Peptides against a protein of PDB entry 8RAJ. Designs and how they scored, part 56

Target 1, 54 residues: chain A of PDB entry 8RAJ
Amino acid sequence: LPAENEDPDKAVVDLHRSPPKTKDPDLTPSGIIAKVKAGDMTQETARELLLAMR

## One batch from the design tools (peptide; made by RFdiffusion4, then SolubleMPNN)

Design b2_p24_3_s4
Fold by OpenDDE base, seed 4:
Structure b2_p24_3_s4 (fold): chain B 54 residues (1-54), chain A 24 residues (1-24)
Amino acid sequence: as target 1 above (54 residues)
Amino acid sequence: DEEEEERRRLEEEERRRREALAPA
């Protein structure tokens, strides 16, 4: 069985990790934040969605 | 510098994410 050398240096949580390519632009972190800023979404709904994506 | 602009955009997005996650 090949030991998967999990390189511990790749556990740098790339803070620049592109948000998961949600096929829905409205469900991206940036899309959710934009809707809150536009008044099209409540801060509470945005919090729930952003926490579910964390 | 394009790298500095990208970093600033990500810091602004993180700030806005933190503001959206803040209790009302």
Scores: peptide ipSAE 0.108, ipTM 0.595, DockQ to the pose 0.030
Fold by OpenDDE base, seed 3:
Structure b2_p24_3_s4 (fold): chain B 54 residues (1-54), chain A 24 residues (1-24)
Amino acid sequence: as target 1 above (54 residues)
Amino acid sequence: DEEEEERRRLEEEERRRREALAPA
């Protein structure tokens, strides 16, 4: 099956993309955002985690 | 209206996700 080379420059973050089914509720996009809002996570770390979930 | 509340929740989550993904 041809690997579709998705052009990395067109990786518009689909903000409506269903969150990955993580077993850890704290590692969901919503859980990460909640930690940032609570002050338990830096915005930088949250960005890295959310980018890795694309 | 439950549909309006759900829409508002999704818009707020999107905004917060966009803010978290913004370059520092």
Scores: peptide ipSAE 0.102, ipTM 0.582, DockQ to the pose 0.029
Fold by OpenDDE base, seed 2:
Structure b2_p24_3_s4 (fold): chain B 54 residues (1-54), chain A 24 residues (1-24)
Amino acid sequence: as target 1 above (54 residues)
Amino acid sequence: DEEEEERRRLEEEERRRREALAPA
């Protein structure tokens, strides 16, 4: 598979990019962000999870 | 209008996603 070098500086998270279909609502990008906002998750853990979903 | 409310929701989600991806 060609490593699409998506320039890390173009980390404009396209909101129109369908989130990875996880069956766990808590592991959706929106669910992760909601946990950070609630104080139930650190920003660093959220960053790692969101990057792993790219 | 509903289109303006949708736009505002999307802009807020973008901001929150950018803030979550920002290095601490």
Scores: peptide ipSAE 0.104, ipTM 0.572, DockQ to the pose 0.026
Fold by OpenDDE base, seed 5:
Order: sequence, then structure tokens, then C-alpha cells
Structure b2_p24_3_s4 (fold): chain B 54 residues (1-54), chain A 24 residues (1-24)
Amino acid sequence: as target 1 above (54 residues)
Amino acid sequence: DEEEEERRRLEEEERRRREALAPA
């Protein structure tokens, strides 16, 4: 298995990284951000979800 | 200008993504 050398110093959230292709539009980075903006999700829950998609 | 509007949308999405990832 190629060890993806995730350089631990690249813990810079690549804001330009293509979002994971999910079939659930509400679980896209843009969908999560839209829920926070609508007041349907807390910022902390959004952070946890966005970090889990990293 | 559609290119300027797209750039502004991407910058706004990036800002909101950064804000959502910020510690509370």
C-alpha cells in the first residue's frame, strides 16, 4: 500500500481541494456551510464534519 | 463580468469554509 505521505505540516486545510463526491448534497462542504448559514447546523458540528472529510 | 463574479463567489466560499473550520 503506498503510504500516502500526508506531510503532517500540510495540516493546512487545502481550501482548493476538490470536495469529496458524496451523493448527499447536505454532506458536501458547500451544503454544510449552507446549513450553518441557514441556522440549521452549529459551526462546531460543521467543523467536525469538514475535518472528517479531510 | 462573469469571470469576476465567479472569482468573488469562490473567494466568499473559501472565506466561509475558513470561518466554519475556525475554533469556536
Scores: peptide ipSAE 0.102, ipTM 0.580, DockQ to the pose 0.030

Design b2_p24_4_s1 (from b2_p24_4, 10 letters changed)
Fold by OpenDDE base, seed 2:
Structure b2_p24_4_s1 (fold): chain B 54 residues (1-54), chain A 24 residues (1-24)
Amino acid sequence: as target 1 above (54 residues)
Amino acid sequence: LTEEDKEYIEEKKKEEEKKKKELE
């Protein structure tokens, strides 16, 4: 049976994928908006956070 | 977003979490 050349480099590329810096999904503009919509954050706090992101 | 901006956001998030727990 021909040895399937499993290119060993494809497995190594996943190890050097720096864990996606878990941008705390709550610290993204979308996460902030989601918290406001859920009632877990005030509109004023969300405005301050979104202004700090500019 | 600078590191200072991220720290400010984290502090504000902690402040809101404290306010939420004070209302429970």
Scores: peptide ipSAE 0.083, ipTM 0.622, DockQ to the pose 0.051
Fold by OpenDDE base, seed 1:
Structure b2_p24_4_s1 (fold): chain B 54 residues (1-54), chain A 24 residues (1-24)
Amino acid sequence: as target 1 above (54 residues)
Amino acid sequence: LTEEDKEYIEEKKKEEEKKKKELE
């Protein structure tokens, strides 16, 4: 019986699958704005974070 | 950044500038 050479190249589980960057949804621009509106973040801190994302 | 995010940043810059002028 021919041993099916299972292509060893398909077993390269991409170890570089960066863990899904579960960006805290609260660290998105809209999440930051929502925190400010809720009173959970200062406007100054939000501005700095939003400007760093521009 | 969304358009809303840009508008928010611009509004906050205007508010900070207004507060700075009120303290001068």
Scores: peptide ipSAE 0.100, ipTM 0.629, DockQ to the pose 0.052
Fold by OpenDDE base, seed 3:
Structure b2_p24_4_s1 (fold): chain B 54 residues (1-54), chain A 24 residues (1-24)
Amino acid sequence: as target 1 above (54 residues)
Amino acid sequence: LTEEDKEYIEEKKKEEEKKKKELE
């Protein structure tokens, strides 16, 4: 089996790459409000999350 | 927070206060 020499230099995950702020669109203020309107979140939970984002 | 997010939080606080007074 030919060992494909995957260049080990491409496997250097740049640990200094700022973790992609996966802004979970669902954890934005607007995403939280959208979940409440959809019935997927309680008003109390939404209030606590929104207050923690101030 | 946007102004809409602040207004939403204020409205929910007013609704909670109304429910609390209705249970007293």
Scores: peptide ipSAE 0.095, ipTM 0.618, DockQ to the pose 0.057
Fold by OpenDDE base, seed 4:
Formats: C-alpha cells, structure tokens, sequence
Structure b2_p24_4_s1 (fold): chain B 54 residues (1-54), chain A 24 residues (1-24)
C-alpha cells in the first residue's frame, strides 16, 4: 500500500473562514508578509487576508 | 496591523489601481 504522504498541515487558509484565533505565526500580518517575500504566497491572497484582519 | 502592514496594503492597492488604468 503506497503511504499517501498527505501533509495534513497544509492549513488551507479558507479565505471565507473567520481568521482562526490560533497563534499561527503564518497567519499573523507579519507572517503573511514574510510568506509573500519568500514567494510562498501571492500578493493578492496576502492583501485579502490582511484586509480581513483590519 | 503594524505600520509596515498598512503601507504594504496601500502599495498593493496603488499597484492594482495602476493595472486598472493600464487596461483602460
């Protein structure tokens, strides 16, 4: 049986889900900007997330 | 939001507005 390595920790940030009150460093404004600078997130997705946190 | 986060959002809004004007 091939072990499907589904990485379960791809938290699909559901853009329609209320920002989880989780202290996920990746879901902080600074964490989102860091992901964009690293190339791990699009600028559009980052803008939508940051605007939802304002 | 930090001041840096606000400036980033404002810059992205300005970039989107420029792209919208380039398509007109």
Amino acid sequence: as target 1 above (54 residues)
Amino acid sequence: LTEEDKEYIEEKKKEEEKKKKELE
Scores: peptide ipSAE 0.093, ipTM 0.610, DockQ to the pose 0.059

Design b2_p24_4_s2 (from b2_p24_4, 9 letters changed)
Fold by OpenDDE base, seed 5:
Structure b2_p24_4_s2 (fold): chain B 54 residues (1-54), chain A 24 residues (1-24)
Amino acid sequence: as target 1 above (54 residues)
Amino acid sequence: LTEEDKKYIEKKKEEREKKEKEEK
């Protein structure tokens, strides 16, 4: 018996789920700031990256 | 940029500007 109960709503949610943009968490503004706070990035490099994202 | 991110950048800019004034 084919289980016809694939809830059509789950397929629509998965299509509108923007592919997880591998937003390199380290390349997000928040990730860059987190690296600066951790001492893993200089403030100057962070400034340049943040300016390039504008 | 979150509000926290903006506040962090601003605070670090102010800290840099303060150091630059103290070095003169």
Scores: peptide ipSAE 0.090, ipTM 0.579, DockQ to the pose 0.066
Fold by OpenDDE base, seed 3:
Structure b2_p24_4_s2 (fold): chain B 54 residues (1-54), chain A 24 residues (1-24)
Amino acid sequence: as target 1 above (54 residues)
Amino acid sequence: LTEEDKKYIEKKKEEREKKEKEEK
């Protein structure tokens, strides 16, 4: 049976790591532009969202 | 925004402005 070297120190460091703010990939500047390129979002809506992020 | 993303937005803005000018 392979010894599960669960390094106990890795579990403690993960608790203090602020949960990665799941930056909704769709609400990132790159995600918004990807939606415009896919035809799923209008350029006008994308401009408004990008301005709201400033 | 990457430089490619800025260029894409600018190109689509110019295309829209050209279309609006051709419709008048």
Scores: peptide ipSAE 0.082, ipTM 0.572, DockQ to the pose 0.081
Fold by OpenDDE base, seed 2:
Structure b2_p24_4_s2 (fold): chain B 54 residues (1-54), chain A 24 residues (1-24)
Amino acid sequence: as target 1 above (54 residues)
Amino acid sequence: LTEEDKKYIEKKKEEREKKEKEEK
């Protein structure tokens, strides 16, 4: 049975995919929740930001 | 989040901060 040549190029392309540009830690869901817990952001502001991420 | 999504969130934050300053 011929060994299906797994294109080695697919693994290399995934490794050279520039890490998705560093998500601003302040704009991550976790960063937003952390600011709310610290009292640095209102729950309403956090809700709107999280909704905009959907 | 795409760069466009980040820019949208930043614009919405700035728009809200402008409204909060106008109420004052």
Scores: peptide ipSAE 0.081, ipTM 0.614, DockQ to the pose 0.078
Fold by OpenDDE base, seed 1:
Structure b2_p24_4_s2 (fold): chain B 54 residues (1-54), chain A 24 residues (1-24)
Amino acid sequence: as target 1 above (54 residues)
Amino acid sequence: LTEEDKKYIEKKKEEREKKEKEEK
């Protein structure tokens, strides 16, 4: 009789996978552009952030 | 941005500001 070695270790679904930290809406490309328009961010800082997202 | 991406950007800004201060 073939012993079905069901390896039970595959069921560690890490349910504690912290939800991918919700993209800080202020650090999305759209959030960066919104901060520039609001005067809360310089155009230079925004350019650097957007370049680092590529 | 991930937290790693945020940290990378902050580090690159700090490196640039250090370079700009060293060039004055």
Scores: peptide ipSAE 0.091, ipTM 0.629, DockQ to the pose 0.049

Design b2_p24_4_s3 (from b2_p24_4, 10 letters changed)
Fold by OpenDDE base, seed 4:
Structure b2_p24_4_s3 (fold): chain B 54 residues (1-54), chain A 24 residues (1-24)
Amino acid sequence: as target 1 above (54 residues)
Amino acid sequence: LTKEDEEYIKKKLEEKKKLEELLK
């Protein structure tokens, strides 16, 4: 019996692209700044990380 | 890129620039 080609479930491309769950909230610009404000990161390190994200 | 994506990227880029200025 021909295998019924099950229509691939239309992956509803959720156009609501969940912002890539940057699993590392610490690597978001906001996360980096939060660490600096908390005293957990130096301004220099934060600057380097932010520049690397350009 | 959709217009929404462009606006999102622009907003994030501006946010990054502001943050970089605060860290100078």
Scores: peptide ipSAE 0.038, ipTM 0.449, DockQ to the pose 0.027
Fold by OpenDDE base, seed 1:
Structure b2_p24_4_s3 (fold): chain B 54 residues (1-54), chain A 24 residues (1-24)
Amino acid sequence: as target 1 above (54 residues)
Amino acid sequence: LTKEDEEYIKKKLEEKKKLEELLK
């Protein structure tokens, strides 16, 4: 019986680069803004995090 | 860049600008 050449399922490289699942949703720009507005984060810490995102 | 990627980048840039404005 001819070996069914199972065409290797071309792994559709989902080029949809999943936005890097920020492990911490609170470390997104929006999350940082929310924390600062809520008083849960200092402006200084927010500045440092913002700079680290550049 | 796909249009979706451009919109994502634009959104992130706007979020960063908003954060910078809050921190000024």
Scores: peptide ipSAE 0.046, ipTM 0.448, DockQ to the pose 0.031
Fold by OpenDDE base, seed 3:
Structure b2_p24_4_s3 (fold): chain B 54 residues (1-54), chain A 24 residues (1-24)
Amino acid sequence: as target 1 above (54 residues)
Amino acid sequence: LTKEDEEYIKKKLEEKKKLEELLK
């Protein structure tokens, strides 16, 4: 079944679309950044985690 | 764009910049 080509424009335009709720809020990109800022995670670990999400 | 939309865009842009910096 053709994956509904979610019109990339609809995904970009829907500014109100909540990012898919990751099960672990601490593993979201924003959560990772927050941990680095708080000193609870090294920049290197954060980089690895963020790269794994790409 | 509403003021809320502008604030949302600004926030997301800042988050993206932080992510880019971490990925360097």
Scores: peptide ipSAE 0.035, ipTM 0.417, DockQ to the pose 0.026
Fold by OpenDDE base, seed 2:
Structure b2_p24_4_s3 (fold): chain B 54 residues (1-54), chain A 24 residues (1-24)
Amino acid sequence: as target 1 above (54 residues)
Amino acid sequence: LTKEDEEYIKKKLEEKKKLEELLK
């Protein structure tokens, strides 16, 4: 007996596609800014890192 | 522009402003 268990709805297109996990989130400009905001990095260190990325 | 495009642009503009503030 072909069990036509068409579960059509489980295509939860997770529209919350996590932004592509930048492999190194801590080394991206946004990751650096997040660390400064959290108090885990000084503004001076962040400035130097961001300038080096230009 | 879709609402998603507008939100993306707003987010990018906010990120740029934060970068500019850190680089002052």
Scores: peptide ipSAE 0.031, ipTM 0.416, DockQ to the pose 0.033

Design b2_p24_4_s4 (from b2_p24_4, 10 letters changed)
Fold by OpenDDE base, seed 5:
Structure b2_p24_4_s4 (fold): chain B 54 residues (1-54), chain A 24 residues (1-24)
Amino acid sequence: as target 1 above (54 residues)
Amino acid sequence: LTEEDKEYIRRRKEEERRRREEEE
């Protein structure tokens, strides 16, 4: 049975793959502001979260 | 924070200040 050479080049873990920003985009300062602009978060809650990140 | 995000925060802090000054 001929060994089908599956290309070893597919094992190049793209080291340029930015680590998944596992910071919920919603819990970033920009994500909090985006939620307030969308009406999905109160300004008060956004203020408290932004102060807690300082 | 983008410059737009910083401007948004600035504007909201100014509105919150005006609201506090109207409650006194």
Scores: peptide ipSAE 0.126, ipTM 0.644, DockQ to the pose 0.228
Fold by OpenDDE base, seed 3:
Structure b2_p24_4_s4 (fold): chain B 54 residues (1-54), chain A 24 residues (1-24)
Amino acid sequence: as target 1 above (54 residues)
Amino acid sequence: LTEEDKEYIRRRKEEERRRREEEE
């Protein structure tokens, strides 16, 4: 089998591979902020959750 | 987000739901 010379420059593993989409969009920092804006979450709870994500 | 963080979030959401159901 010919060894396909995979050009080592194409092994730019896209380090920007989007972090595995958290199966819960609601548990992202952006999802928490969106819930506060929608009135579905208190500012206090959102602050606690965002602090726990740091 | 650890498994502990996910559990914390779940508990907080459940407490908020219980408060809303007590105000109805």
Scores: peptide ipSAE 0.146, ipTM 0.678, DockQ to the pose 0.060
Fold by OpenDDE base, seed 2:
Order: structure tokens, then C-alpha cells, then sequence
Structure b2_p24_4_s4 (fold): chain B 54 residues (1-54), chain A 24 residues (1-24)
């Protein structure tokens, strides 16, 4: 019986797997808070964005 | 987040960026 060499290194890279929607890290609650801490965003704008996420 | 919420956040982010670019 020929041993079927299942090549385990064919990770079928599903080329049609849409890259996991890279949630813009800057539009996450954590990204908004990081921008405020860096001085790149006002607390007021951050509050408005975070309220819109609720 | 609804599609309306995502559009609101996008517009606010773009408006803030534009305001910063106008102040430089």
C-alpha cells in the first residue's frame, strides 16, 4: 500500500480569507485613550467618540 | 457599533485631522 505522503506543510493559506478587518487601532476604545495620553487627542473629542461607541 | 456609529466616528476622526492640518 503506498503511504500517502500527506505533506503537513500545505497550510492552505486561504487567499480568500479577507484579512481580519484590521479594526483601525486608533478607532478602538484603547486606541482613543492612548491618543489622549499621548496628547494627540483632546479629552472632549475622546469622550464624544467613546459615547458613540456605546 | 452600527454602520451609522462607524460613519460618525470616521467623520469625527477626519474632521479632527483636517483641523490639525489647518493649524500647522
Amino acid sequence: as target 1 above (54 residues)
Amino acid sequence: LTEEDKEYIRRRKEEERRRREEEE
Scores: peptide ipSAE 0.142, ipTM 0.677, DockQ to the pose 0.047
Fold by OpenDDE base, seed 1:
Structure b2_p24_4_s4 (fold): chain B 54 residues (1-54), chain A 24 residues (1-24)
Amino acid sequence: as target 1 above (54 residues)
Amino acid sequence: LTEEDKEYIRRRKEEERRRREEEE
């Protein structure tokens, strides 16, 4: 009896599915706060962006 | 974050960048 080729390819988790390009880390509440701490964003702009995230 | 919120944030970042480029 020919050994039925158990299809070894059923476990190709598409590792090339790049995690959907991480929502710009700069568009997260944490990324905005990090930019303010770095001096790359004003507190006013950060407040507006964080309010728009609600 | 809605698609409108993402677009708002994108536009505000572009406006802020343009403002910095005009001040140089």
Scores: peptide ipSAE 0.140, ipTM 0.676, DockQ to the pose 0.054

Design b2_p24_5_s1 (from b2_p24_5, 18 letters changed)
Fold by OpenDDE base, seed 2:
Structure b2_p24_5_s1 (fold): chain B 54 residues (1-54), chain A 24 residues (1-24)
Amino acid sequence: as target 1 above (54 residues)
Amino acid sequence: DEEARRRAARAAEEARRRELEAFA
């Protein structure tokens, strides 16, 4: 059974790999507003994130 | 701005990672 030495160095997160288009619905402006309404995010953090998305 | 969007995505990923690390 050849143990394929998966080179552990391929976990170089390619810094040029386009940030995963984490269509994380939670990171959309609507998702941020939903988290604030749920109490899971502060209004300040939400404001900073929403300003950074403009 | 695409750069601002990239910064926000990183900050939110780091925040989510810290939340997951705080609950693990």
Scores: peptide ipSAE 0.178, ipTM 0.727, DockQ to the pose 0.028
Fold by OpenDDE base, seed 4:
Structure b2_p24_5_s1 (fold): chain B 54 residues (1-54), chain A 24 residues (1-24)
Amino acid sequence: as target 1 above (54 residues)
Amino acid sequence: DEEARRRAARAAEEARRRELEAFA
């Protein structure tokens, strides 16, 4: 059986690939605040994300 | 802004990486 070397390099999610236009509700200011309120995100991470959106 | 969204996505990834590194 030829081991198909699935080159794991094809799973290089091109980090430069524009995030799919899935408006991740999680990456909106409101989604970030909601995650902090739920305890799913630290206040520090939320501050970094909100600052990056300015 | 699209650039702001790209910066936020990178910051989220870096934060997730730091969180994973802090728990490893």
Scores: peptide ipSAE 0.230, ipTM 0.776, DockQ to the pose 0.027
Fold by OpenDDE base, seed 1:
Structure b2_p24_5_s1 (fold): chain B 54 residues (1-54), chain A 24 residues (1-24)
Amino acid sequence: as target 1 above (54 residues)
Amino acid sequence: DEEARRRAARAAEEARRRELEAFA
């Protein structure tokens, strides 16, 4: 019976992996507008993101 | 533009990383 060596150290979140095409709700036009309205994003950053999505 | 979308995704990821680093 091979022992399950769940090496807990292999949850190295590869911070260099291109973000999965997870539809991050925060990266949608509606999510960006919601973040600005919540105060979690500046209007300037939102403008730049929305312009880059066109 | 696909490059503009890639730049926006990187800027949003960097912003999210800075937010996480500022609150951790």
Scores: peptide ipSAE 0.188, ipTM 0.743, DockQ to the pose 0.029
Fold by OpenDDE base, seed 3:
Parts: C-alpha cells; structure tokens; sequence
Structure b2_p24_5_s1 (fold): chain B 54 residues (1-54), chain A 24 residues (1-24)
C-alpha cells in the first residue's frame, strides 16, 4: 500500500508557536552532535544551536 | 533565551526543508 502522502505543509511548525515539547531527538545536544558527525549539519549551525541551549 | 530557541527552530526547519527537497 503506498503510504498516504502526508502533506509536508502540515509539518510546518509555526515558528511563533512555542516549540511543541516533542523531544525532537535532533534538537538535543546529542542529536546535534550526531548530525554533525553524519554530515547533515555544519559545525557552525551546531555551535549556534548548542549556545542557544545554555 | 527565547530568541535563541526561535533561531534554533528556524535552523532546524531550514535543515528539514533542505532534507525534504533533496529526497523529493
């Protein structure tokens, strides 16, 4: 069965809404470091995100 | 910081959009 095309536009979290308390594993310090190691994130972006979590 | 959280959310959304554009 083809997976129903989940409209990618419904996944746009309004940036003005408090981030849902979804433990997005990609937004944890460990997830950020994992993305940098995978090549999916620049070291600069990772630094900014990690500084923003202090 | 709330601005730091908003900047983080934008960077994550732009990354996710680029990932979706690369796999579409």
Amino acid sequence: as target 1 above (54 residues)
Amino acid sequence: DEEARRRAARAAEEARRRELEAFA
Scores: peptide ipSAE 0.209, ipTM 0.731, DockQ to the pose 0.025

Design b2_p24_5_s2 (from b2_p24_5, 18 letters changed)
Fold by OpenDDE base, seed 3:
Structure b2_p24_5_s2 (fold): chain B 54 residues (1-54), chain A 24 residues (1-24)
Amino acid sequence: as target 1 above (54 residues)
Amino acid sequence: DAEAERARRRALEEAKRAELEAFA
């Protein structure tokens, strides 16, 4: 029986902490900035949302 | 409207600043 050398060091904790991909592309920092640029969001709302993501 | 465009630009610049302050 071949000894399966379970190399325990391959717990690649994929610390791709994908920043919580807000599934809504419009709620990303870039999406918020794009809405402000388009005139679909106020500066104040954009600032509040960006600060709330901190 | 050139005034509306200036206002949108200022809003964008401040939003970018807030992004940098929040994420940098």
Scores: peptide ipSAE 0.190, ipTM 0.727, DockQ to the pose 0.114
Fold by OpenDDE base, seed 5:
Structure b2_p24_5_s2 (fold): chain B 54 residues (1-54), chain A 24 residues (1-24)
Amino acid sequence: as target 1 above (54 residues)
Amino acid sequence: DAEAERARRRALEEAKRAELEAFA
């Protein structure tokens, strides 16, 4: 059975790393808030990501 | 589900607050 290529580009945002200059629209402040609104992201993860952009 | 909707609303409000704390 061919191993499904798990797309390694799920950007694990290292919250301890300098704020990613992400081109990922889902990692913008508005994109993060949109994911929380959709139920695709927890409040805690959203808070951590937004604070890591400071 | 009305509880899930209230939870999503609270999560959105806190995420917006965190945005203000990070970018104000």
Scores: peptide ipSAE 0.178, ipTM 0.712, DockQ to the pose 0.082
Fold by OpenDDE base, seed 4:
Structure b2_p24_5_s2 (fold): chain B 54 residues (1-54), chain A 24 residues (1-24)
Amino acid sequence: as target 1 above (54 residues)
Amino acid sequence: DAEAERARRRALEEAKRAELEAFA
């Protein structure tokens, strides 16, 4: 009979652990500025997004 | 490209200004 190695290290992922609110780092003020600096976002889009955070 | 770098700098300066205007 093959011994079922039940690996006991299935950490019970607490289904009640609210998914880390990984605030999309790309939608933070600092993330928006980083995208503009990288050339991945226009200055106009960055301006609109930053002003909408008021 | 020196023109692309100047454009990127202007975009960054305007975005920082918008950040200050939004959070100040």
Scores: peptide ipSAE 0.190, ipTM 0.728, DockQ to the pose 0.140
Fold by OpenDDE base, seed 2:
Structure b2_p24_5_s2 (fold): chain B 54 residues (1-54), chain A 24 residues (1-24)
Amino acid sequence: as target 1 above (54 residues)
Amino acid sequence: DAEAERARRRALEEAKRAELEAFA
């Protein structure tokens, strides 16, 4: 059976549907900023996450 | 790192702008 190549790019975290009620330290304001600095997160995604935490 | 600080400032400025655009 061919392994369905689930495109890993479709983890569309629907940031519009659920404000991240996460205790994930990587999703704190400081963790988000650290990911942007590391190049692991876009500025747009960081903006949306930071707004959802206010 | 000055580049990392510029990236942080831009992200915070963009977040503030989006907040102002959402609540104005």
Scores: peptide ipSAE 0.179, ipTM 0.727, DockQ to the pose 0.051; fails the geometry check

Design b2_p24_5_s4 (from b2_p24_5, 20 letters changed)
Fold by OpenDDE base, seed 4:
Structure b2_p24_5_s4 (fold): chain B 54 residues (1-54), chain A 24 residues (1-24)
Amino acid sequence: as target 1 above (54 residues)
Amino acid sequence: SEAERLREELERERRRLEELRAFA
C-alpha cells in the first residue's frame, strides 16, 4: 500500500487556533513561582500575575 | 475579570515570543 505522502505544508500551525484549554502549567501560581526561580520571569511580573488571580 | 485579561495578555505575548523565536 503506497504510504500517503502527508503534505508537509499542512503543518500550518494555526497560530490563531485557540490554545488547547490545557491548563498551561506556567499560568498556575506554582508555575509562575517556578519561572521566577528559573530566572524566566521578573518578581514584579509574577506579583502582578498573582494579584490578578486573587 | 482582571485575571482573565491578564491570562489573555500573557497568551498573546507568548504567541508573539514564539513567532519571534520561530524566525530567529
Scores: peptide ipSAE 0.086, ipTM 0.567, DockQ to the pose 0.025
Fold by OpenDDE base, seed 2:
Structure b2_p24_5_s4 (fold): chain B 54 residues (1-54), chain A 24 residues (1-24)
Amino acid sequence: as target 1 above (54 residues)
Amino acid sequence: SEAERLREELERERRRLEELRAFA
């Protein structure tokens, strides 16, 4: 019985798969504050984003 | 909400950048 070598590396990148609702941690109030502390975001941009979340 | 719209726009732009990177 020939073992069908199904190549397991068919990572079919389904481009149409709705990305899992990964709550982008970068768009949480805590993620925004973390980016400001890391120097990756200005305080002004963070303030505007936080105000838009209210 | 405005926050949800911004998240959807960022997700669309991220997908567009990933598509561009996959075809480059």
Scores: peptide ipSAE 0.061, ipTM 0.488, DockQ to the pose 0.023
Fold by OpenDDE base, seed 3:
Formats: structure tokens, C-alpha cells, sequence
Structure b2_p24_5_s4 (fold): chain B 54 residues (1-54), chain A 24 residues (1-24)
């Protein structure tokens, strides 16, 4: 059975698709950076979290 | 345009992430 080649063009990453509502806004890259700026998170911890999101 | 503003925000955030990665 030919695997239906899901048209890679239908992965229109709707750039306007609001990033999936990460239930925790604090775990977004922006939220992590905001915590570092507020002094609520170390730069090292932020780096580890951001690397784990890749 | 709104698309240009979004691109600039993404670029600013990417740069901040790169800075955090470089200095951590």
C-alpha cells in the first residue's frame, strides 16, 4: 500500500498559528527569558530548559 | 506590517536565546 505522501506543503506551519498554548506560559522560551530577567531563574537553568525544548 | 513586526520579535528572541546559550 503506497504510504500516502502527506504533502509536505500542507505543513503550512501557519506562522499565525498561535504557538500551541503551552499550558504553562512560564515554560515558553519567552517565559524562561522573562524569569531570568526578573532574577527568578539562573541563566544556567534557563539554558538547560531551552536545550530540552529542541 | 504585522508580519514584519512578528519577524523582528522572533529575531530579537532568537538573539536573546543565543546570548543566553553563549554566556551560560
Amino acid sequence: as target 1 above (54 residues)
Amino acid sequence: SEAERLREELERERRRLEELRAFA
Scores: peptide ipSAE 0.054, ipTM 0.512, DockQ to the pose 0.031
Fold by OpenDDE base, seed 1:
Structure b2_p24_5_s4 (fold): chain B 54 residues (1-54), chain A 24 residues (1-24)
Amino acid sequence: as target 1 above (54 residues)
Amino acid sequence: SEAERLREELERERRRLEELRAFA
């Protein structure tokens, strides 16, 4: 029986695959602090985000 | 929490951008 070459191109792109826990650099304590230093975030917003990460 | 809401919003937006990129 010839081995059916299963088409390797059925990369089922699991669109529901939770993105790898790529530490969004913007959501890390260091990323928040970097945004404040860059002027892209207020100190108050950064404080609230950092408190909610505890 | 507000941080959880922001994370969920960013995850939704990221998914939307990934979907748009997959169809273009």
Scores: peptide ipSAE 0.074, ipTM 0.516, DockQ to the pose 0.022

